# Designs tried in a protein design run: peptides against a protein of PDB entry 1IK9. Part 31

Target 1, 211 residues: chain A of PDB entry 1IK9
Amino acid sequence: MERKISRIHLVSEPSITHFLQVSWEKTLESGFVITLTDGHSAWTGTVSESEISQEADDMAMEKGKYVGELRKALLSGAGPADVYTFNFSKESCYFFFEKNLKDVSFRLGSFNLEKVENPAEVIRELICYCLDTIAENQAKNEHLQKENERLLRDWNDVQGRFEKCVSAKEALETDLYKRFILVLNEKKTKIRSLHNKLLNAAQEREKDIKQ
Target 2, 207 residues: chain A of PDB entry 1IK9 as posed
Amino acid sequence: MERKISRIHLVSEPSITHFLQVSWEKTLESGFVITLTDGHSAWTGTVSESEISQEADDMAMEKGKYVGELRKALLSADVYTFNFSKESAYFFFEKNLKDVSFRLGSFNLEKVENPAEVIRELIAYALDTIAENQAKNEHLQKENERLLRDWNDVQGRFEKAVSAKEALETDLYKRFILVLNEKKTKIRSLHNKLLNAAQEREKDIKQ
Target 3, 195 residues: chain B of PDB entry 1IK9 as posed
Amino acid sequence: MERKISRIHLVSEPSITHFLQVSWEKTLESGFVITLTDGHSAWTGTVSESEISQEADDMAMEKGKYVGELRKALLSVYTFNFSKESAYFFFEKNLKDVSFRLGSFNLEKVENPAEVIRELIAYALDTIAENQAKNEHLQKENERLLRDWNDVQGRFEKAVSAKEALETDLYKRFILVLNEKKTKIRSLHNKLLNA

## One batch from the design tools (peptide; aimed at target 1 I181 L184 N185 I191)

Design b2_p14_8_s2 (made by RFdiffusion4, then SolubleMPNN; from b2_p14_8, 9 letters changed)
Fold by OpenDDE base, seed 2:
Structure b2_p14_8_s2 (fold): chain B 211 residues (1-211), chain C 211 residues (1-211), chain A 14 residues (1-14)
Amino acid sequence: as target 1 above (211 residues)
Amino acid sequence: as target 1 above (211 residues)
Amino acid sequence: SPLEQELEKAVEEA
């Protein structure tokens, strides 16, 4: 089961933050349980897959698009742009919400909720879920932080090896050329010496022919 | 102001999870506000720096050590090892907690709490704080995840450059040696040719003298 | 390496 808790403001009680809990299996499309609380009272309702399908049909909206709107409204709260307006009557236990566009507001959904007999239990369970979520997110943060520190070390190690490899390549090239120049110069000196010996031998022969 | 919410179990009501909120400025040593709730009622008390100092003195415990024990008890709940036991009387509003060691239990602290007139406001604020903490932790998780993905890309890029540098160093060494061997062999061939010319010239001279 | 040995031989025999 997946769950999301969001804060909402009701049109009837704008000064009192309410909490909207939505719980579902795999997808919101399959239906969901909705719980509303003000921290003292709680109200719960179940929305079936058939109700979601019927509301989409009644709106002449494609089901996937409708579920996408439900997800934005119910799982994010009003959002920072006040695009969704929430209404609840404690007398009728009727919950409905609207999407506010620039020129048109329309009802996105309506649910009959039942007053919970033991709201403290629902509130305690909601707080427990929040605390569990905090603990899970903290553990994930600590893990990601340790992985970041590992990856940074590994990057520095490879970077240092790369810089050493670049320097070693340049040093190798320089050393090989220096050694090769020395050997070539030695061979050039031998060639020059042998040429001079041949020239001297030819000059001596020309002297011996001239008697 | 810093805050921690933990779940605790009271000796008097072990079946009902209670929530212990502790709020403080900079350090727990400077004093703190303690709030207890069962999701229906709430109780609040303030503990001063002077009370913390007096309790440490009464226990003959160093203040920093005592504050360290308070931090473990009040900010972590009972912990998984049931080392800390919590007691609360709704009648007297007296809250006290004990540290349970193998052979000895001792009272670690005791606080008079006052029943909150509007517990729903305290509960709503507590839930808001939990939701804010979840949102902050989610944002941190998303940031750390993006940084991890960046660091992994950067590592792969440097690793690929390093491998190319290693291969380029080996290829450079091989190419330089091959080129040098070719040039050296050319010089060796010239030296051999010049030596043979000198030997032939010497043999011709020896023939001309015998003639 | 074999190439280093050929270079050393190329230096020594020369």
Scores: peptide ipSAE 0.044, ipTM 0.848, DockQ to the pose 0.252
OpenDDE base, seeds 1, 3, 4, 5: peptide ipSAE 0.042, 0.044, 0.043, 0.044; ipTM 0.848, 0.848, 0.848, 0.848; seed 5 fails the geometry check

Design b2_p14_8_s3 (made by RFdiffusion4, then SolubleMPNN; from b2_p14_8, 8 letters changed)
Fold by OpenDDE base, seed 3:
Structure b2_p14_8_s3 (fold): chain B 211 residues (1-211), chain C 211 residues (1-211), chain A 14 residues (1-14)
Amino acid sequence: as target 1 above (211 residues)
Amino acid sequence: as target 1 above (211 residues)
Amino acid sequence: SEIEEELEKAVEEA
């Protein structure tokens, strides 16, 4: 089961923050349970997949688009712009919400709720869910922090090895060229010495022929 | 102001989860406000720095150690072991808690609370704080996740560069030695050729003298 | 390495 709690403001009671809980199995389009509370009273209702489909059809809206609007209205709370207006009658237990566009407001959906007999239990369970969510998110944050610290160490280690490899490559090339020049110069000296010996031998032979 | 909400079980009502809110400025030892709720009623009390100091003195406990026990009792909720037992009388508004050791239980502290006239406001504010904390922790989690993904990319990039550097170092050494052997063998061939020319010239000179 | 040994032989035989 998935759950989302959001803050809403009712048009009838704009000074009192209400809480809207929506709970569903896998997808919001398969139906959901809606719970409204003011911290003293609570109201609940079940919305079926068939009701969601019927509301989409009545609006002449594609089901996926309609469910997308329900998700924005019911799971996001009052977004930064009052794009959604919430209304509730405590007498009729009728909950409805409107989408406000520039020049047009229209009813997006409505639900009949029932007053909960034991609102304290609903409120306690809601607070428990919030505290559990906080604990889970804290554990995830601590895990991610430790993993980030590990990744930073691993990055520093391989970066330091890479810099050493670059320096070692440059040093290797320089050392090999220096060693090669030494050996090559020795062989060039031997070639020059042998060539001079050949020239001297030829000059001595020319002297011996001339008596 | 810092705040912590925890779940507690009262000895008088073990089947009903209660919520203990503690709020303080900078340090718990400077005093705190305690709030208890069952989701229907709420009770609050203020504990001063002087009361905390007096309770530490009455227990013959060092203040920092006593504050450490208060922090474990009041901010951690019922830890995994029922090390702390909570008691509350709704009639007297007297809250007290005990530390349970193997063979000894002792009162760790006690507070006089007052019944809140508007518990719904306290409960709404508590839920608001939970929802704000969830939103803040979600934003931190998303940030840490993005940073983790960045660090992993950066690690993969430098690891791939390091592997290429290692391979390039080995290839450089191999290529340089092969090139050096070619040039060295050419010089050795020239030395052998010049040495053979010297031997032939000496043999011809010995023939000319015998002639 | 085999190449180092060939280079050393190439230096000694010269």
Scores: peptide ipSAE 0.027, ipTM 0.843, DockQ to the pose 0.251
OpenDDE base, seeds 1, 2, 4, 5: peptide ipSAE 0.023, 0.022, 0.025, 0.022; ipTM 0.843, 0.842, 0.844, 0.842

Design b2_p14_8_s4 (made by RFdiffusion4, then SolubleMPNN; from b2_p14_8, 8 letters changed)
Fold by OpenDDE base, seed 3:
Structure b2_p14_8_s4 (fold): chain B 211 residues (1-211), chain C 211 residues (1-211), chain A 14 residues (1-14)
Amino acid sequence: as target 1 above (211 residues)
Amino acid sequence: as target 1 above (211 residues)
Amino acid sequence: SAEEKKLEEAVEKA
């Protein structure tokens, strides 16, 4: 089961932060349980897949687009733009929310809730979920931090080996050329010496013919 | 201001999860505010630096060691070992906790709390803090994940360049040796040819003298 | 050097 808790402000009580919990299985489209609390009282309702489909049809909206709007309204809380306005009557237990566009506001959905008999259990469970989520996220952060430190070490090690390989390649080329120049110069000296011996032998033969 | 919320179980109400909030500035040693809630009622007390020092002295414990025990008791919640037992009287508003060692249990500290008049505000503020902490930790997780992905790409890039450098070094050495063998063989052939010319010239000279 | 000799021997065997 997935869940999201969001902070909302009700039009009827703009000074009191309320909390909207939505719980669902796999997808919000399959239906969800909605819970509202002010930290003293709690209200819960179940929304079925059929109700979501009916609301989408009544709005003449494609179901996936409508569920996308539900996700923005119910799971994002009061986003930085007051695009969604929340209303709740404690008397009727009727919850509804509106989408506020520049020139048009319209009701996006509504839910009949029931007052929870033991709101303290709902509030305790909500706080437990928050604490468990904090602990899970902290463990993920510590793991990711250790992995970052490992990757940075591994990067530095490979970088240092790469720089040594580049330098060793340049040094190897330079050293090989130096060694080959020495050997080639020796062979060139031997060739020059043999040419001089041939020239001297030819000059001596020309002298011997001239007696 | 730093704070920690922990889940605890009271000896008097072992079936009901309670929440212990501790709030402090810089260090727990400088004093703290403690808040207890069951999701319906809340109780708060202030503990001064002088009270912490007095409790350490009364226990014949070094202050830093005592604060270390306070941190384990009050900030770790019910750790996996029931090393710390929490007691609270709703009538007297007296909170005390014990350290349970294998053969000895002893009172580690106690606080007089006051019942909060508006527990809903305390509970709302506590939930707000949990939600804000979740959001901050999620943002850190997303950042660390992106950084991990970057470091992994950078590692793969350097590793691939390093492998190419190793292969290029081996190929360079092999190619240089092949080229030098060709040039040296040409010079050796020239030396052999010049030696043969010298031998022939010497043989012809010996014939001319016998003639 | 021993390496010059190895280079000469490598060139003699080729």
Scores: peptide ipSAE 0.020, ipTM 0.842, DockQ to the pose 0.726
OpenDDE base, seeds 1, 2, 4, 5: peptide ipSAE 0.017, 0.017, 0.017, 0.017; ipTM 0.842, 0.841, 0.842, 0.842; seed 4 fails the geometry check

## One batch from the design tools (peptide; aimed at target 1 H195)

Design b2_p15_1 (made by RFdiffusion4; failed a check: the pose's geometry)
Pose (drawn by RFdiffusion4):
Structure b2_p15_1 (pose): chain A 207 residues (1-76, 81-211), chain B 195 residues (1-76, 83-201), chain P 15 residues (1-15)
Amino acid sequence: as target 2 above (207 residues)
Amino acid sequence: as target 3 above (195 residues)
Amino acid sequence: MLDEFDVTLSDVTLP
């Protein structure tokens, strides 16, 4: 059981703001209850599933396509106008295309015997919604703060692993360089002794 | 300017639900407006900064401690009473085995309740809208952080596994370069022996 | 880094 409460402007009353409450089960296509309120009175109407299928036929529209129009118009490039007569309780709305507009929906609403009960329930639903949302935003705020920390933690663990690697790398190389350079000292020494021995023979061949 | 709308029950009408709307600027301490509505009529009252502190004196409570009790009682066990004939509104606190009057307000019946009710409903719808938007922004951040974390965690796994492959990989190379030096040393030694 | 330890040896003749 779902519902949407939207505010709307009626052409015959651009001064005051009205509220439209639409409620259904699963989908709009199966039917819906619509309630209009000015904060004092309330007018209600029902639209059955069969009435929706018929209206879609009379409008030369694919049924799902028609329900889509109802969703954009009632559940809040698509321009819609709303009219209501307190004298007749007739409620209709049109889709305004280029130079051509058309009747999209019409409802004969009935003035409610207990407007206050309807208004109180509506406000109550809104307050419950505000409440459910805050709880959710709080749950997400905490999850947000947990992740901000869990990242900072691992980020530090990462920097440490990298810094440990660099310390170990330079440490290993330092040892290597020492050993390798000691050998080089031996090579240079041997090489130079050889040269010396070659210059000695050369001297014997020359004298 | 902030506001809180609470659903309450009056002692003289546990059947019907009323709505209490409290509005203020910065802190209740500087005064606030309280409105009571049953969805048909509405009663309002203004409580000045001067009256609040005055009440903090009659009770001998620090203006802070007193405002604290109001926040708990009015912004949501607390009991509420209202007489439609007198417009007098009062509420009490109920502890184990005792209760006491905590405060009262002389409210006045509003001339255009529908206007008040409409503004209240409008506020709730805006609040719902804003809250749903924030739920989205925080939902995405939760996603970004989840991804960013997996990234770094992966970097950590790769980094640690590298520092464990380092000693073994670098030592092999060192053996290779070192064995070259030795060969040269041997060859040189052998040449010296030649001569 | 380790290539710096390359040693090139000149030819030595021993008449």

Design b2_p15_1_s1 (made by RFdiffusion4, then SolubleMPNN; from b2_p15_1, 6 letters changed; failed a check: the pose's geometry)
Amino acid sequence: MLSEFEVELEEVKLP

Design b2_p15_1_s2 (made by RFdiffusion4, then SolubleMPNN; from b2_p15_1, 8 letters changed; failed a check: the pose's geometry)
Amino acid sequence: MLSEFEIELEEINLP

Design b2_p15_1_s3 (made by RFdiffusion4, then SolubleMPNN; from b2_p15_1, 8 letters changed; failed a check: the pose's geometry)
Amino acid sequence: MLDEFEIELEEIKFP

Design b2_p15_1_s4 (made by RFdiffusion4, then SolubleMPNN; from b2_p15_1, 7 letters changed; failed a check: the pose's geometry)
Amino acid sequence: MLEEFEVELEEIKLP

Design b2_p15_2_s1 (made by RFdiffusion4, then SolubleMPNN; failed a check: the pose's geometry; its pose is not in this set)
Amino acid sequence: AAPPPPPELVIEELK

Design b2_p15_2_s2 (made by RFdiffusion4, then SolubleMPNN; failed a check: the pose's geometry; its pose is not in this set)
Amino acid sequence: SAPPLPPELVIEELK

Design b2_p15_2_s3 (made by RFdiffusion4, then SolubleMPNN; failed a check: the pose's geometry; its pose is not in this set)
Amino acid sequence: PAPPPPPELVIPELK

Design b2_p15_2_s4 (made by RFdiffusion4, then SolubleMPNN; failed a check: the pose's geometry; its pose is not in this set)
Amino acid sequence: APPPPPPELVIEELE

Design b2_p15_3 (made by RFdiffusion4)
Pose (drawn by RFdiffusion4):
Structure b2_p15_3 (pose): chain A 207 residues (1-76, 81-211), chain B 195 residues (1-76, 83-201), chain P 15 residues (1-15)
Amino acid sequence: as target 2 above (207 residues)
Amino acid sequence: as target 3 above (195 residues)
Amino acid sequence: DELLAELDEEEEELE
């Protein structure tokens, strides 16, 4: 059981703002209840599933395509106009295309006997919605804060692992260099003794 | 300018639900407007900064402690009474085995209730709209942080596993380079022996 | 190694 409460402007009353409440079960296609209120009175109407299928046929439209138009218009490039007569309780709305507009929907609403009850329930629904949302935003705020920390934690764990690697790498190399360089000292020594021995021979061949 | 709309029940009409709307600027301490509505009529009252502090004196409470009680009672066990004839509104606090009048307001019936009701409904719809948008922004940040975390965690796994492969990998190379030096040393020694 | 080879040669010649 879902609903949407939207604010709308009627052509015959651009001064005051009205409210449209549409409620259904699962899908608009199966039918819906529509209520119009100016904060004092309320007018209500119902549209059955069969009435929707018929209206789509009379409009030469694919049924799902027609329901799509109803969603854009009633549940808030697509321009829509709304009219209402308090004298007749007739409510209709048109889609305004280029130079060509057409009747998209018409409802004979009935003035409600208990406007206050309807208005109170509507406000109550809105307040419940505001409430459910806040609880959700709070749940997400906490999850947000948890992740901001869980990242900072691991980020530090990362920097430490890297810094530990660098310390270990340089430490290993330092030892290596010492051993390798000691050998080099022996090589240079042996190499030079050899040279010396070569020059000594050379001298014996020359004298 | 902030406001809170609470659903309440009056002692003289537990059947019907009323709505209490409280509005202010910065803090209740500087005064506030309170509106009571049953969806048909509406009653309003203004409470000045001067009256509030005055009430803090009659009670001998710190203006802060007193405002605190109002926040708990008016912005949502608290009991509410209203007489449509007198327009007098008062509320009490109920503890274990005692109750006491906590405050009151002389409200006045509003001339155009529909206007007030329309503005209240409009505010609620805007609030719903802003809240739904924030739920989206925070929902995405929750996603970005989830991804960013997996990234770094992966970097950590890779980094730690590298530190553990370092000693073994570098020692092999060192053996290789070192074995080269020894060979040279042997060959030199062998040459020296030649002579 | 070149030097030593030369020297070996010279010795041979000598010899």

Design b2_p15_3_s1 (made by RFdiffusion4, then SolubleMPNN; from b2_p15_3, 9 letters changed)
Fold by OpenDDE base, seed 3:
Structure b2_p15_3_s1 (fold): chain B 211 residues (1-211), chain C 211 residues (1-211), chain A 15 residues (1-15)
Amino acid sequence: as target 1 above (211 residues)
Amino acid sequence: as target 1 above (211 residues)
Amino acid sequence: DKRLEEIEKKKKELE
């Protein structure tokens, strides 16, 4: 089961932060449980998949688009200021919310809620969920931080090996060229020496024929 | 200002999760504000640095050790099960907690709390703090995840370059040896040819002298 | 390949 808690302001009580909890399975489209609280009282309602489909049809809106608007209104908390307006009557337990556009405001949805008999239990469970979420997120943060530090070390190690490999390649090329030039120069000197010996032998033979 | 909210169980109400909020500046040793709530009522007290020092002295405990025990009791939430026991009287507003060791239980601290007139405000503020903490931790998680993905890409890029450098070094060495062996063999063949020409010239000269 | 050309150039200078 997924859950999202957000802060909302009611038009009737703009100075008192209210909390809107939405709970659903897999997708918001399949239906959800909605809970409103002011930290003293709580109100809950259940919205079925059928009700969501009916509201989308009544609005002449494509269901996926309607669910997308519900998600923005009910799960994003205070989205961009003033796009969604929330209304609730404690007497009628009627909750409705509007989407405000520049030229038009329209009702996006409405729910009949029931007052919870033991609001303290709902509030305690809500706080427990927040604390559990904090603990889970802290554990994830610590894990990601340790992985980040590991990856940074591993990157530095490979970078250092790469730089050493580049330098070693250049050094190898230079050393090989120097060594081979020495050996080649020795062979060139030997060739020159042998050529000079051949020339001298030919000159001596020409002297011996001329007597 | 730092804050920690934890779940505690009271000996008098073991079936009802209570929440213990501690707020302090820089260090717990400098004093703190403590708030207890059951999701309906709230109680608050202020503990000064002087009171913490006095309690440490009365216990004949080193102050840093005492503050360390306070931190474990008040900030760790449900630490290892049953190490700390919490007691609260709603009538006297007296809060005390004990450390349970195998052979000895002793009172670690005690506070006089005051009942909050508007508990809903305290509860709303507590929920707001939890939601803000969740949002901050989510933003940190997203940042760390993006950095982790970046570092992993950078590591893969350097690793691939390193492997190419190693292969290129081996290929370079092999190619250089092959090329230089060819040149050296050509020079060796020329030396052998010149030596044979010298031997033939010497044999011809010896024939001319015998003639 | 510039390195191949350099090696061939050095080979010709050694020839």
Scores: peptide ipSAE 0.012, ipTM 0.832, DockQ to the pose 0.019
OpenDDE base, seeds 1, 2, 4, 5: peptide ipSAE 0.000, 0.005, 0.005, 0.005; ipTM 0.833, 0.833, 0.832, 0.833; seed 5 fails the geometry check

Design b2_p15_3_s2 (made by RFdiffusion4, then SolubleMPNN; from b2_p15_3, 8 letters changed)
Fold by OpenDDE base, seed 1:
Structure b2_p15_3_s2 (fold): chain B 211 residues (1-211), chain C 211 residues (1-211), chain A 15 residues (1-15)
Amino acid sequence: as target 1 above (211 residues)
Amino acid sequence: as target 1 above (211 residues)
Amino acid sequence: DKKLKEIEEKEKELK
């Protein structure tokens, strides 16, 4: 089961934060349980897949688009823009919500809720879920933080090896060139010496021909 | 202000999860506000630094050790071991907690609470704090996840550069040796040619002298 | 050390 709790403001009680819990199995399209609470009273209703389909049809909206709007309305709470307005009558237990566009407001959905006999149990369970979610998220944060620290160490290790490899490549090139120049200079000196010996031998032969 | 909410089980109502909220400024030693709720009623009390000091003195415990025990009892909830037992009388509004060791249980602290007139407000604020904490932790998780992905990419980039540097170093060494061998072989061939010319010139001179 | 030795051996092959 998936669950989302959102803060909402009811048009009828704008000064009192309400909490909208939506619980569903895999997909919101398959139906959901909605729970509303003001921290004293709670109201719950179940919305079936058939009711979702009927509301989509009544709106002449494609079901996937309608479910997408339900998800935005019911699972994100009132985003910073008052795009979704929530209404609830404690007398009739009728919950409805509207999408407010610039030029048009329209009812997006409506649900009959029932007053919960033991609201304290629902509220306790809601708080338990919040505390469990906090603990899970904290454990995930600590894990991700440790992994970041590991990855940073691993990056620094490879970076240091890379820099050493660059320096070692430059040093190797320089050393090989120095050694090569030494050997080449020895060979050049030997060639020059042999040329001088050949020139001297030719000059001596010219002297021997000239007595 | 720092805040921690914990689930506790009261000895008087072991079947009903209670929530213990502790709020403090910087250090628990400076005093704290304690709030207890069952999701219907709430009770609040303020514990001053002087009361903490007095309880430590009454226990003949060093203050830092006592505050350390308070932190374990009040901020971690009942850990998996029933080391801390919580008691509350709804009639007297007297809250006390015990540390259970193998051979000895002792009262670790006691507080007078007051019944909150509007428990729904306290409960709503508590739920709001939980939802804010969830949102903050989720944002932190998403940030850490993105940073992990960045660090992993950066690691892969440097690793790939390092491997290329290793290969380039080996290739450079091999290429330089091949080029050096070619040039050295040319010089060796020239030296051999010059030696042969010297030998021929010497043989011709010996013929001219014998002639 | 090992690379220096390999270079010295290759220098000997090159004399």
Scores: peptide ipSAE 0.015, ipTM 0.835, DockQ to the pose 0.017
OpenDDE base, seeds 2, 3, 4, 5: peptide ipSAE 0.015, 0.017, 0.016, 0.013; ipTM 0.835, 0.834, 0.835, 0.835; seeds 2, 3, 4 fail the geometry check

Design b2_p15_3_s3 (made by RFdiffusion4, then SolubleMPNN; from b2_p15_3, 8 letters changed)
Fold by OpenDDE base, seed 5:
Structure b2_p15_3_s3 (fold): chain B 211 residues (1-211), chain C 211 residues (1-211), chain A 15 residues (1-15)
Amino acid sequence: as target 1 above (211 residues)
Amino acid sequence: as target 1 above (211 residues)
Amino acid sequence: DERLKKIEEEKKKLE
């Protein structure tokens, strides 16, 4: 089961933060349980897949688009206050919400809720869920932080090895060329010396023929 | 102001999860506000620095060690249930807790609480704090995840460049040696040819003198 | 003369 808790402000009680819990199985389209609380009282309603389909049809909206709007209204938390308006009558237990677009508001959905007999249990379970979520998120943060520290160390190690490899490549090239030039110059000197010896021998032979 | 919310079980009501909020400025030693709730009622007390000092003295415990035990009892959440026992009388509003060590329990602290007139406000504010903490931790998780993905990309890039550098260094060494050997062999062949020409010229001169 | 010229040409190819 997935769950989302959001803060909302009711038009009738704008000074009192309310909490909207939505719980569903796999997809919001399959139906959901909605719970409203003010920290003292709680109200719960079950919305079926058939009711969601009927509301989409009544709105002349494609079901996937309608569910997409429900997700934004009910799961996004306090989105910018200007986008969704929430209304609840404690007397009728009727909950409805509107989407505000420029100068026009339209009803997005409505649900009949039932007053919970033991609101303290709902509130305790809600706080437990929040504390569990905090603990899970803290554990994820600690894990990600340790992994980031590992990746940074690994990056610094490879970067240092790469810089050493670049320097070693340049040094190798320079050293090999220097050694090559030295040996080449020795061979060139030996060849020049041998040519001079051949010239001298030829000149001496030409002198010996001339007597 | 720092705040920690923990789940506790009261000895008198072990089936009902209670929530213990502790709020303090900079250090727990400077005093703290303790709030207890069951999701319906709330009780609050202020513990001064002087009371903390007096309780440490009454326990014959060094203040820093005592505050360290308070931090473990009051801030750690439900540590393993076996370590701390919490007691509260709704009638007297007297809260006390014990540390359990093997077969011996000892009183760690006690506080007089006052019943909150508007518990719903305290509960709403507590839920708001939990939801804010969840949002902050989610933002941290998303940031750390993005940074993790960046670091992984950067590591893969530098690793690939390093592998290319290693291969390029080996290829450079091999190519330079091959080129060097080719040129060296050409020069060695020329030197051998010139030596043979010198030997032949010397042999011809020795024939001309005998002739 | 021709042998000397050939040696000088080979020397120029080595410089």
Scores: peptide ipSAE 0.011, ipTM 0.827, DockQ to the pose 0.058
OpenDDE base, seeds 1, 2, 3, 4: peptide ipSAE 0.010, 0.010, 0.014, 0.010; ipTM 0.828, 0.827, 0.833, 0.827; seed 3 fails the geometry check

